Peptides against a protein of PDB entry 2AKA. Designs and how they scored, part 40

Target 1, 299 residues: chain A of PDB entry 2AKA
Amino acid sequence: MEDLIPLVNRLQDAFSAIGQNADLDLPQIAVVGGQSAGKSSVLENFVGRDFLPRGSGIVTRRPLVLQLVNSTTEYAEFLHCKGKKFTDFEEVRLEIEAETDRVTGTNKGISPVPINLRVYSPHVLNLTLVDLPGMTKVPVGDQPPDIEFQIRDMLMQFVTKENCLILAVSPANSDLANSDALKIAKEVDPQGQRTIGVITKLDLMDEGTDARDVLENKLLPLRRGYIGVVNRSQKDIDGKKDITAALAAERKFFLSHPSYRHLADRMGTPYLQKVLNQQLTNHIRDTLPGLRNKLQSQL

## One batch from the design tools (peptide; made by RFdiffusion4, then SolubleMPNN)

Design b1_p12_5_s3 (from b1_p12_5, 6 letters changed)
Fold by OpenDDE base, seed 1:
Structure b1_p12_5_s3 (fold): chain B 299 residues (1-299), chain A 12 residues (1-12)
Amino acid sequence: as target 1 above (299 residues)
Amino acid sequence: DILAKVDAILDE
């Protein structure tokens, strides 16, 4: 039986090529979170490379369909430039920026048109994620005054779909009750059936505070639970700290923390990858028969 | 034909 994730990737690419991507409820995971919640860092930690645009304000301005494929080789391919293999992940970042600017112009606007990026790597599990623009309340630079609503509307196009799982990324050093990610997830998934919580910045919490109750699924219960992760700090990123070393530090963090030690085997980026792979695989298995029937009924 | 492509992919 072929891996179901690569199968859906081929479907996703085919639908993208015909411009019907918005109308098909493909099984997928949409990544949502406020600006600076750590979304991009989570995705980069999966690949083990720096390849996403970074900066202040809205960094992700188009949906990024990130298709991770386990392979013996490491390279990236874009659907918009078929046949070009990228082995330098800095060039991948530059291509994302260039392709974003090509469609959005210089105004730092957003576009709902996805960028499709496939990354082959020996360090990844098969996993497809849709990275969405970070939610913001404050327009910055040349952004339109209604940018908050534009982002929200874009996110809603994905997260309202029945076959969309929601990876809600929330920083632990902010009040969870004010989490933009959990708020939007609760709006479209009030019973918490499609939402997976990711808690970032656990290492940046105030001394004497912890997110134990959140991670134990006691504060705001999600059927699919919460997974804590520790990303590289901005200082670590600027210092070019290796992601592999950061993953080791993450493991050490959970194992050594009094509040998280008992959860350590169900925390961290590697565990998150495994869970997402399994969740997506199972979700595809459950949804594909219905999708096939729907497609057949529309012809 | 999208369906033909889908069927081809599903039958792979």
Scores: peptide ipSAE 0.019, ipTM 0.637, DockQ to the pose 0.575; fails the geometry check
Fold by OpenDDE base, seed 2:
Parts: structure tokens; sequence; C-alpha cells
Structure b1_p12_5_s3 (fold): chain B 299 residues (1-299), chain A 12 residues (1-12)
């Protein structure tokens, strides 16, 4: 049986080429979270490379359709520059920044037009994610005063779709009841059927506190549950700490923590990647028959 | 033809 994720990737590419991305309810995972929630670090940990824009404020300003493809070779390709293979992931970062600026201008504006990036790697599972701009309440620099609503409206174009799964990224060192990611997820998925919770910054919680009840799905239950991760600190990122070393440290964190050791086999970035691959594959299997029928009726 | 590509994908 042909891998279902690569099949949907071909559909995504075809629909992107015809400009119909907004109207098609393709099975996908949208990544949502507040600014600095750790979304970019989670995605980079999947690839094992630093390739996403960094900075203060809104880093992701266009949707990034990130297609991870297991391959014997390691390189990246953009849909907007077909035939160019990127082997330097710093060049990938620069291309994302340049392509973002080309459409949004220099005023740190946002655009709903996706960037389509495919990463071939021996270190990834087949997985497609749509990275969305981080939710913010405060305009920065030359951003319009309504930027919060513009971001929200952009996110709603994805997360309101019935075939969209929601990867809700929340930091553990903030009040989970006030999580921007879980708030927007609850608004469009009140029964918690489409939402997967990711809890970041577990290593930055106050001494004597833990997120055990959240991770055990007891506080804010989601049908698809929660997965805790430990990302590199901003200092580690700036210092170019190796992602492989960070993944080993993450595993050690869960195994050594009294509150999390019993959950350690169902925590961390590698487990998250596996779960997302399985969830997306199953979701595609469940939704493709309906999508096929819909497309055939339109065609 | 993108429609032909979609059809080819849907028929596999």
Amino acid sequence: as target 1 above (299 residues)
Amino acid sequence: DILAKVDAILDE
C-alpha cells in the first residue's frame, strides 16, 4: 500500500499550483500556539536541523506547509523554486525569510498564502504539518494594530476545517487554562476530537510544580491526549547546541523526573513524531473516501 | 493538466 502521507502531499502540491488551497478540506495537521510557545523548536527537532526563522515577535508570518519525507538523502525543496535542492539548512531559513518578505513586504505583515517546503531526510518519519503564525496580543514594530485579529483569522481558515487536526502547543511554565493554543482549539473543536496537545518547557516549571495531571489527560481532557516535550533553551539555540544531544537530554529528563518517569515512554519528540505520523495516516485513511467522492462530484 | 494529476492520484 502506497504511503498515504506522500499521496496527500502530491494533492497538496497540485492544489497549491492551482490556487485552490483555501477551499479544499485536505486531511492535515495545523500547528497552533502563542508566540514563544516552542512550535519552531518542535518542528526543528523533527528534522534535526536549524532551518526556521528566528527573532523577536512574529517569526512565522505565512503558513508553512512542512512536508517531511523519509529518504536516503538529506535535502530540502520549495514548491516556489522547483528543481533547486537545498543541502544547507541555513539557506533554507534564508529562503523562508526571503519568500516571506517578498509577499508581506518589510513591515512584518502576514499573508495567508502558504510556503510549501519539502524536507527529505533519513532521520524523519513521513509527516506533514502546517506551521501557522504564533498568536499574539501585542503588535511589534510596524505591525498593524489589528495584527492579533489578522493572525486569528488566518488560523481560523485552517483550524475550522473538519479534516484539519490541531497540534496545540502550550508552554508548561504558563497557566494552561490561559493557553492561546487550547483556547482556539476549544473554540473550533469543543469536544476535543481533532486536537493533540503538546506541552513544552516542562524543564522550566517552578520547583515543586509539575504538569502530571495535564499529561495524564485529567485536567483538560483531549480524545487524542497530550505529549510532553523538552526543547532546547534559547541559549542552547543561540549556542547552536546539537539537536541530537538535546533529544538525549529530553529522554533523560523524563526518565529522571519523579512526576514523569512512569510516562517517559509516551513522552518526548521521537514519540510525538511517531504519534503524529500514525494519527495523520489514520486520519487520511478515514477522510480520503469522502474527499474522493466530493472531488468526483465536482469534477 | 493538474486535474489529470488529481484524477491519477485518486485512481491509484
Scores: peptide ipSAE 0.022, ipTM 0.647, DockQ to the pose 0.518
Fold by OpenDDE base, seed 4:
Structure b1_p12_5_s3 (fold): chain B 299 residues (1-299), chain A 12 residues (1-12)
Amino acid sequence: as target 1 above (299 residues)
Amino acid sequence: DILAKVDAILDE
């Protein structure tokens, strides 16, 4: 059963190569959230490397199929440049940016054509995520005035699929009732069956406030629950604070916080990664019979 | 090949 995620990865790669990704409803986890919700930081914390584009506005402009594979070696590979092994994750970032710009041009537009990135690492669990453009209301630069709707339409192509799980990333220091991630998840998953909530920026909440009720699944119940995480601050990122040190600080945060101490063993990036691995594995198992039938009909 | 692998997993 440990081979289920790698199996689906091979299917994803094969179908990406033939341009049929959208038609097969492969079991996957789509990552959704508003701009600056902390999505990129969550993904980078899984890898333990800085490798995603950073900047103002829309950072992710194409779907990024991020395939994490536990391995004794550490390197990245892109489907669009087979045979090239990236060991410098800054080069990975640059390649994502270059490949994005190649398709979208310089206007900061978006494209629904995915980038497929596989990361081998001893520090990851097997996990595949589809990082999607951050939801925004304000066009930046030469973006079309309807960019908000273009992004929404792109997200809907993924999150409306029955076999798509939704990783809804919401910052705790904003009104969670108005979370873009939770709103879109509720729209397409009204019963909360496919949605996993991630609450970021718990360390940035106003003094005397906490997200305990959310994390305990009491405010906006999801069947798959919520997991809180603490990412590096922008200052820490700019200062190149080590992710390992940040993960230790995250653990300390939950253990020392009066409102979260009792939840600490079910919080943080390592726990999130474990849960996502298990959820995806189980989801693949449940969907494989249907997938087989569909594959047989398409081949 | 992929279908065969899927079938093998489903048969387990």
Scores: peptide ipSAE 0.020, ipTM 0.642, DockQ to the pose 0.199
Fold by OpenDDE base, seed 5:
Structure b1_p12_5_s3 (fold): chain B 299 residues (1-299), chain A 12 residues (1-12)
Amino acid sequence: as target 1 above (299 residues)
Amino acid sequence: DILAKVDAILDE
């Protein structure tokens, strides 16, 4: 039996090629979060490489369909650059930036047209995520004053779809009740059926505070629960701290923290990756029969 | 033909 995630990847690529992406409710995971919520760091931690654009303000300005494929080899491919294999992930970052700028210009505007990036790696599980622009309240540079609403409208195109799972990324060092990610998730998924919570920056919480109640699914219950992660600090990112070392530090953090030790086996980036792989696989299995029927009726 | 490819995928 063919792996379900690669099967859907082929469908995604096919529909992207014909411009029909907007009308098909493909089983997928949309990643949502406020700016600086740690969303990009979570994705890079899955790959184990620095490959996403970095900077102030809105960094992700187009949807990034990130297709992770477990493979014996490590390389990336873009759908818009067929046949080119990227082995240098710095070049991947540059290509994302270049392709983004090609469509949006230099004004830091956004576009709903996805970038399709496939990463083959021995360090990943099969997983497809749609990285969406970070929610913001403040325009930067030459961004239009309504950029917040443009981003919101773009996100809604994905998260309103019934077959879209929502990876809601929220920082622990901010008021979770004010999480942009959880707010938008609650708006489109009021029963918390499609939302997976990710809590970042657990290491940056004030002494004497913790996110235990959140991680135990007691504060804002989600059917699919919450997973805490510890990303590299900005200093570590700038210093190009090894992601493997960061993952080890993350494990140590959970094991050594009095509030999280009992949860440690259900926390961290590796566990998140596993859970997302499983949830996406199951979601595809549940939705594909209905999708097939819809597609057949349109063909 | 992309439609043929989609059909082939759906038949798998």
Scores: peptide ipSAE 0.020, ipTM 0.638, DockQ to the pose 0.547

Design b1_p12_5_s4 (from b1_p12_5, 7 letters changed)
Fold by OpenDDE base, seed 2:
Structure b1_p12_5_s4 (fold): chain B 299 residues (1-299), chain A 12 residues (1-12)
Amino acid sequence: as target 1 above (299 residues)
Amino acid sequence: SILEKVDEILSQ
């Protein structure tokens, strides 16, 4: 039996090639969060490689459709560069930057046109995510003063879709009530049916504070719940701290923390990957019959 | 066709 996620990836590639009909929404997970909320770090932790653009301001400026495929080999390929296999993930980063700049120019503008990246790895579960630009209120460089609204409009193109699950990434060291991710999720999913909460930066909370009530789904309840993760710090990233070592440290963090120890088996990046794989698989199963009917009615 | 691919998936 073939996995549903790789099969849907083929559909996604086909739709991208012919121009997707606006009325046909493939089951997907959109990743949303404020700038520096840790979205890109979560994705890199899934792959176990540094491959996403880094920097100040809005780094992700186009949607990145990240297709993770479990494989015996490790390489990446872009839909816009068919047949080219990338084995150096620094070259993957450079290609994302180059392809972004090709469409947006040098003014650090945004474009709603996705970049499609597939990563084959023995270290990943089958999973497709759409990384979206980080929400920000502050224009940087030559960005237009209305960049906040441009980003919002772009995000809304994804998160308003009924077949879109929302991975809402919020930092624990900021007021969760003011989380950009949870605000946009609540706007388009007021009953919390499509939203999965990710809480980052749990290791950066003030002494004597914790996110236990959030992680136990007691403060801002989501039907799909919350998963806490610990990403590498910017210092760790700059110091080229190994992701495998960071994942071990994450596990140790949850196990050793008095407020989180009882949740430790339902926390961390590996558990998040498993949950997302299962949720996406189930979501595909649930939504695909409806998509079939829509397609048939349009032919 | 896209429909055939969808049917293939649903047959799994």
Scores: peptide ipSAE 0.123, ipTM 0.783, DockQ to the pose 0.299
Fold by OpenDDE base, seed 4:
Structure b1_p12_5_s4 (fold): chain B 299 residues (1-299), chain A 12 residues (1-12)
Amino acid sequence: as target 1 above (299 residues)
Amino acid sequence: SILEKVDEILSQ
């Protein structure tokens, strides 16, 4: 059976081209989380490159449809710049920023119009994610006072879709009961059927505390469970610490931590990639027949 | 058509 994810990518590209993104419930994974929850770091860890906009406040201001494609070559392509191959991921970051600014203007506003980015890499599994703006309560710069609600409304356009899986990214060093990601997920997925929990910043928890109960799916049960990850620190990011080295450190963290050692084989970024690939593949298989029927009924 | 593409996927 051919990989379903690349096939759905072609559908997604076609839907994006015709502007019908709103009406067609394609199987996808939307990434949600508060600002600074570690979403961008998780995505960059998948690619093994720094390529996402960074900064304070709302950095992701448009949905980013990130299509990861396993390939012998490493390069990126944007749907809006067909035929241009990016091999420098700094240029990828700059293009995301430029394309975002082109649509949103200089006021750091948001737009629901997706950016479609495909990354070919030998280091990725086939995986498509929709990175969404981080939830915030505080406008920054020239952002409108209602930016929180604008972001929420944008997120709701994705996460309310029945065929949308939700990658809820929550930091462990914050009260998980107050996680913006888990709150929005629970609002649209009260039974926890579509939500995959990612717990970041496990290395930044207070001494004597751990997220074991959460990671064991005992505190806030999700059908699809939780996966803990350890991202690079901001200092490590600024210092351009190698992601491969960070992934090794992550593995060491889980193996050496008394509370997580028994879970170590079901934790970390590589395991998360594998799980997401499998979950998305299965989800496509399960939902595509229904989508077909819906499309046929609209003809 | 989108439907044709979906059918192509399902025929695999």
Scores: peptide ipSAE 0.126, ipTM 0.783, DockQ to the pose 0.363
Fold by OpenDDE base, seed 1:
Structure b1_p12_5_s4 (fold): chain B 299 residues (1-299), chain A 12 residues (1-12)
Amino acid sequence: as target 1 above (299 residues)
Amino acid sequence: SILEKVDEILSQ
């Protein structure tokens, strides 16, 4: 049986080519969270490469449809430059920045037009995620004063769709009750049916505090639960700490922490990747018949 | 057509 995720990727590419991406309720996972919540770091940890734009403020300014494909070879391809294979992931980062600036200009504005990036790698499971701009309250640089609302409106175009799963990324070192990710998820998914919680920055929590109750799904219950992850620190990133070494450190963190040791087999980036692959596969299987019927009724 | 592609996926 062919993997359903690569097949849906072909549908996504076809819909993107005809400009219908906004109108079609394709099974997908949208990644939401506040600025600096760790969204981009989670995605980079799946690939094992540094390839996403970095910096202060709004880094992701267009939706990034990230299609991960398990392969014996490692390279990336963009839908906007078909046939060009990128083997240097720094060039991938530069292309994302250039393509973003081409559409939005240099004023750090946003655009709802997706960038479609496919990454082939032996280190990934088949997985498609839509990385969305981080929610912000403060305009930076030449951003319009209503940038917060523009970002919110963009996110709502994705997360209001019934076939959209929501990967809500929240930092543990901030008040989770005030999480931008969980707030927007609760607005569009009040029963927590479509939301998967990711808790980042567990290693940055104050001494004597932990997120055990959240990770055990006791504080803010989601049907699909929560998965804790530990990303590289900014110091580790600046020091070019290898992602593979960071994943080993993440596992050690969960295994050695008194509050998380009993959860360690259901935590961390590798487990998150596996869960997302399974959740997306099952979601595709469940939603495609309904999508077919809807398309047939329009014809 | 998009419908044909969906049908191809569902036939697998």
Scores: peptide ipSAE 0.118, ipTM 0.779, DockQ to the pose 0.367
Fold by OpenDDE base, seed 3:
Structure b1_p12_5_s4 (fold): chain B 299 residues (1-299), chain A 12 residues (1-12)
Amino acid sequence: as target 1 above (299 residues)
Amino acid sequence: SILEKVDEILSQ
């Protein structure tokens, strides 16, 4: 069952090479979230490495097709530089930044052209995600004044596809009714059939408040439900706090919190990885026959 | 072909 994801990765690579990623309705998970929603931190927690661009403003400026592959070895490969194995994840970060700048220029613009990154690791489940630029309302620096709409249009190219699942990342310390991730998901998936909710920053909620009703799927129901996670703080990231230690702290958070203790076995980054692996595998199985028929009809 | 790759996936 887990072998379907690596097989679809080969299709994704082939489609990326011909520039047709937007035209093909491949089974995939698109990750959407507002700026600073904790989206990149969730992905780094899956790998257990710091490897995504950091900074103020829009960090992700191109779609990142992140292909996680369970392996006995740990290394990364880019589709744009085949044959080069990266074992230093700082070099992975630098390559993402360099490849982004090569296409977008120095103006911190965005491009819909994906970067394809494959990570082999003993610490990951087979999982492919498309990390999309964070939604923003205010241009920063030299960004074009219409950057909000450019990002939205880019996201829509992915999330409007019927075979695209949506990982909607929302911070708990903000009004979830105003979540940009949940808004865009509801626009393209009004029945909540393709959307998985991720609630970050549960540890940053005001004292006496909790997201229990959201996590129990009572406030804004999604068929695929919600999973809460606790990411490293910016201070912990800057201090290079170990991700393994952060995952242990996340588990402790859910187990010790009165409002979340009963949900603890269905919360946290490891559970999210497992759910996404299963959901993607099942989604591939369900959608590939239809994709085959579509391709055959185009011949 | 892309179709052949899809068929390969479905055969597993």
Scores: peptide ipSAE 0.108, ipTM 0.777, DockQ to the pose 0.378

Design b1_p12_6_s1 (from b1_p12_6, 4 letters changed)
Fold by OpenDDE base, seed 4:
Structure b1_p12_6_s1 (fold): chain B 299 residues (1-299), chain A 12 residues (1-12)
Amino acid sequence: as target 1 above (299 residues)
Amino acid sequence: MQELLELIKKLE
C-alpha cells in the first residue's frame, strides 16, 4: 500500500497550487499553543535542525505546512520555489522569514496563506504538521490591536475542520488549566477526540511538583492522550547545543525522574514523532474515502 | 487509491 502521508502531501501541494486550500478538509495535524509554549522546539527536534524563526512575541505569522519525508538525503524544498534544494537550515529559516515578510509586510501582521515546506531527512518519520501562529494577548511592535483575535480566527479556520487533528502544546511550568492550547482544543473538540496533548518544559517545573497526573491522562482526559517532552533551554539554543545531545538528555530526564520513570518509554520527542506518524496514517486511512467522494463530486 | 492518484493528476 502506498504511504498515505505522501499521498496527502501531493493533495496539499496540488490544492496550494490552485489556491483552493480553504475549501478542502484534508486530514492534517494542526499545531496550536501559546507563544513560548515550545512549539517551534518540538518541530525542530523532529528534524534535528534549527530552521524556524525565533524571537519574542509572534514568530510564526503564516501557517507553515511542514512535510517531513524520510529520505536517504537531507534537504528542504519550498513549494513557492520549486527545484531549489536547501541544505543549510539557516537559509531555510531566512526563506521562511523573507516569504512571511513578503506577504505580511513590515508591520509583523499575520496572513492565513500557508507556506509549504518539505524536509527530506534520514532522521525523520513521514509526518505532516501545520504550524500555526502562537496565541497571544498582547500586541507587540506595529501589530494591530486586534492581533489576538486575528490569530484566533486563523487558528479556527484549521482546528474547526473535522479532519483536522490538533497537537495542543502546553508548558508544564504554567497552569495547565489555563493552557491556551487546551482551551482552544476543548472549544472545537469538547469530547477530546481530535486532540493530542504535548507537555513541554517538564524540566522547568517547581521542585516538589510534577505533571504525572496530566501525562497519565487523569487530569484533563484526551482520547489520544498526552506525551511529555523536554526541549533545549534558551541558553542551550543560544549556545548551539546539538539537538541529538538534547534528545539524549530528554531520555535521561524521563528515566531518572521518580514521577516519570514508569512512563519514560511513552515520553519524549522520538516517541511523539512515532505516535504522530501512526495517528496521522490511521486518520488519513479513515478520512480518505469521504474525501475522495467529496472531490469526485466537485469535478 | 488509484482513482485518488488520477484525481491528483487532474488537479496538478
Scores: peptide ipSAE 0.040, ipTM 0.725, DockQ to the pose 0.696; fails the geometry check
Fold by OpenDDE base, seed 3:
Structure b1_p12_6_s1 (fold): chain B 299 residues (1-299), chain A 12 residues (1-12)
Amino acid sequence: as target 1 above (299 residues)
Amino acid sequence: MQELLELIKKLE
């Protein structure tokens, strides 16, 4: 049996080429969260490269279909520029920015049209994620005054689909009851069947506070549970701190922290990547029979 | 269309 994730990747590419992305309920994981929740940092930590746009405010302005493929070689390919192999991940970042600006214009607006990026790497598990724009309440710069609603409507196009899993990214240094990610997940998945919680910024919590009850699934229960991660600080990113060194520091954080030591083997970026690979594979297996029947009835 | 049909056959 071919790997199920690469098979669905080929379906995603075929549907993206036909412009029918809105009507197909493909098994996928949508990444949701507020601005600065750490979504882009989680994705870069999976690849082990800096390759996503950076800045203040809304950085992700189009859905990014990120297809990670385990390979002996390291390179990236975009669906919109077939046959070009990128080996410099700064060029990948620049291409995302250029392709975003080509469609959205100069006003930092958003577009629901996905960018499809495939990354081949020896450092990744097979995994496909859809990075979505960060939820915001306040327009900045030349953004439309209704940008909050435009982002919400775009997220809803993905997360309302029955075959969409939701990676809800929430910072630990903010009230979890106010998490934009968990609010939107609860709206479209009230029983918590499709939602996976990611808790970022555990290293930035106030002294004497912890997220133990959240990570133990006691505060806001999700059927698929929560995974804590520690991302690089903005200072560490600007200073070009190596992601491998950051992953070692993350492991040390969980092992040394009194509140998290007992959870350390079920926390961190490498464990998150493994869980997402397994959950996506199982989800594809469960949804493929229904998808096949639907596609055959449309032919 | 033909590529999509081939992919659907691989879902069997």
Scores: peptide ipSAE 0.074, ipTM 0.776, DockQ to the pose 0.136
Fold by OpenDDE base, seed 5:
Structure b1_p12_6_s1 (fold): chain B 299 residues (1-299), chain A 12 residues (1-12)
Amino acid sequence: as target 1 above (299 residues)
Amino acid sequence: MQELLELIKKLE
């Protein structure tokens, strides 16, 4: 049986080329979170490279369809510049910034038009994620005063789809009852059937506090549960700490922490990647018959 | 359009 994720990737690319992507209920995972929730760091940890735009405020301003493909070689390709292979991931970052600015202008506005990026790597599992703009309440710079609503409307275009899984990214060092990611997920998935919780910044929690009850799925139950991760600190990023070394530190964190040691085999970025690959593969298998029927009826 | 039809056939 052909890999289902690469098959859906080819469908995504074909539909993107004809401008129909916004209306297709393709089996996918939308990544949602507040600004600075650690969303971009989770995605970069899957690739093992720094390649996403960085900065204060809204960094992701267009949906990024990130297609990870296991391969013997490491390179990236954009759908908008077919045939160009990127081996320098700084050039990938610059291309995302340039292609974002081409459509949104310099005013830090947003656009619902996706960027399609495929990354081939020996270090990834087959996985497709749609990275969405971080939720914000405060316009910055030349952003329109309604930017919060524009972001919300953009997210709703993805997360309301029945075949969309939701990767809800929440920081542990903030009140999870106030998590923008969990709020939007609960609004569109009130039974918690499509939502996977990711808890970041577990290493930044106050002494004597932990997220054990959340990670054990006791506080806000999701059918698909929660996975804790530890991202590189800003100091680690500035110090050019390698992602491989960060993943080893993450494993050590969970194994050494009294509250998380018993969960350590079901935590961390490698486990998250495996779970997402399995969840997406199964979700594709379950949705393909309905998708085929819908596509055949539109032809 | 033809490529899309071929992809749909591979969903079988």
Scores: peptide ipSAE 0.080, ipTM 0.777, DockQ to the pose 0.136
Fold by OpenDDE base, seed 1:
Structure b1_p12_6_s1 (fold): chain B 299 residues (1-299), chain A 12 residues (1-12)
Amino acid sequence: as target 1 above (299 residues)
Amino acid sequence: MQELLELIKKLE
């Protein structure tokens, strides 16, 4: 049996080529979170490379369909430039920036048109994620005054779909009741059936505080639960700390922390990647019969 | 369209 994730990737590519991406309820995981919640860092930690745009404000301005494919070789390919293999992940970052600017212009506006990026790597499990623009309240630069609502409307196009799983990324060093990710998830998934919680910045919590009750699924229960992760600090990024060393530090953090030690085998980026691969595979298996029937009736 | 039809057949 062919891997279900690569099969859906081929469907995504075929639908992208015909311009119908917005109307299809394909089984997928949408990544949602406020600006600076750590979404891009979670995605880069899966690949083990720095390849996403960095900066202040809204960095992700188009949906990024990130298709991770386990392979013996490491390279990236964009759907908009078929046949070009990228082996330098800095060139991948530059291509995302250039392709974003080509469509949105210089005003730092947003576009609902996805960028499709496939990454082949020996360090990844098969996994497809749709990275969405970070929720913001304050326009920056030449952004329109209604940019908050434009982002929200874009996110709603993905997260309202019944076959969309929601990866809700929330920082632990902020009040969880104020999490933009969990608010939007609760609006479209009030029973918490489609939402997976990711808690970032656990290493940046105030001394004497912890997110144990959140991670144990006791505070705001989700059927699919919560997974804590520790990303590189801005100092670690600026110091060019490699992601491999960051993943080792994350493991050490959970094992050494008195509040999290008992959860350590169900925390961290490698565990999150495994859970997302399994959740997506199972979700595809459950949704494919209905999707097939719908597609056959439209042909 | 033809590629899509082939992919749909693989969903069987």
Scores: peptide ipSAE 0.078, ipTM 0.779, DockQ to the pose 0.136

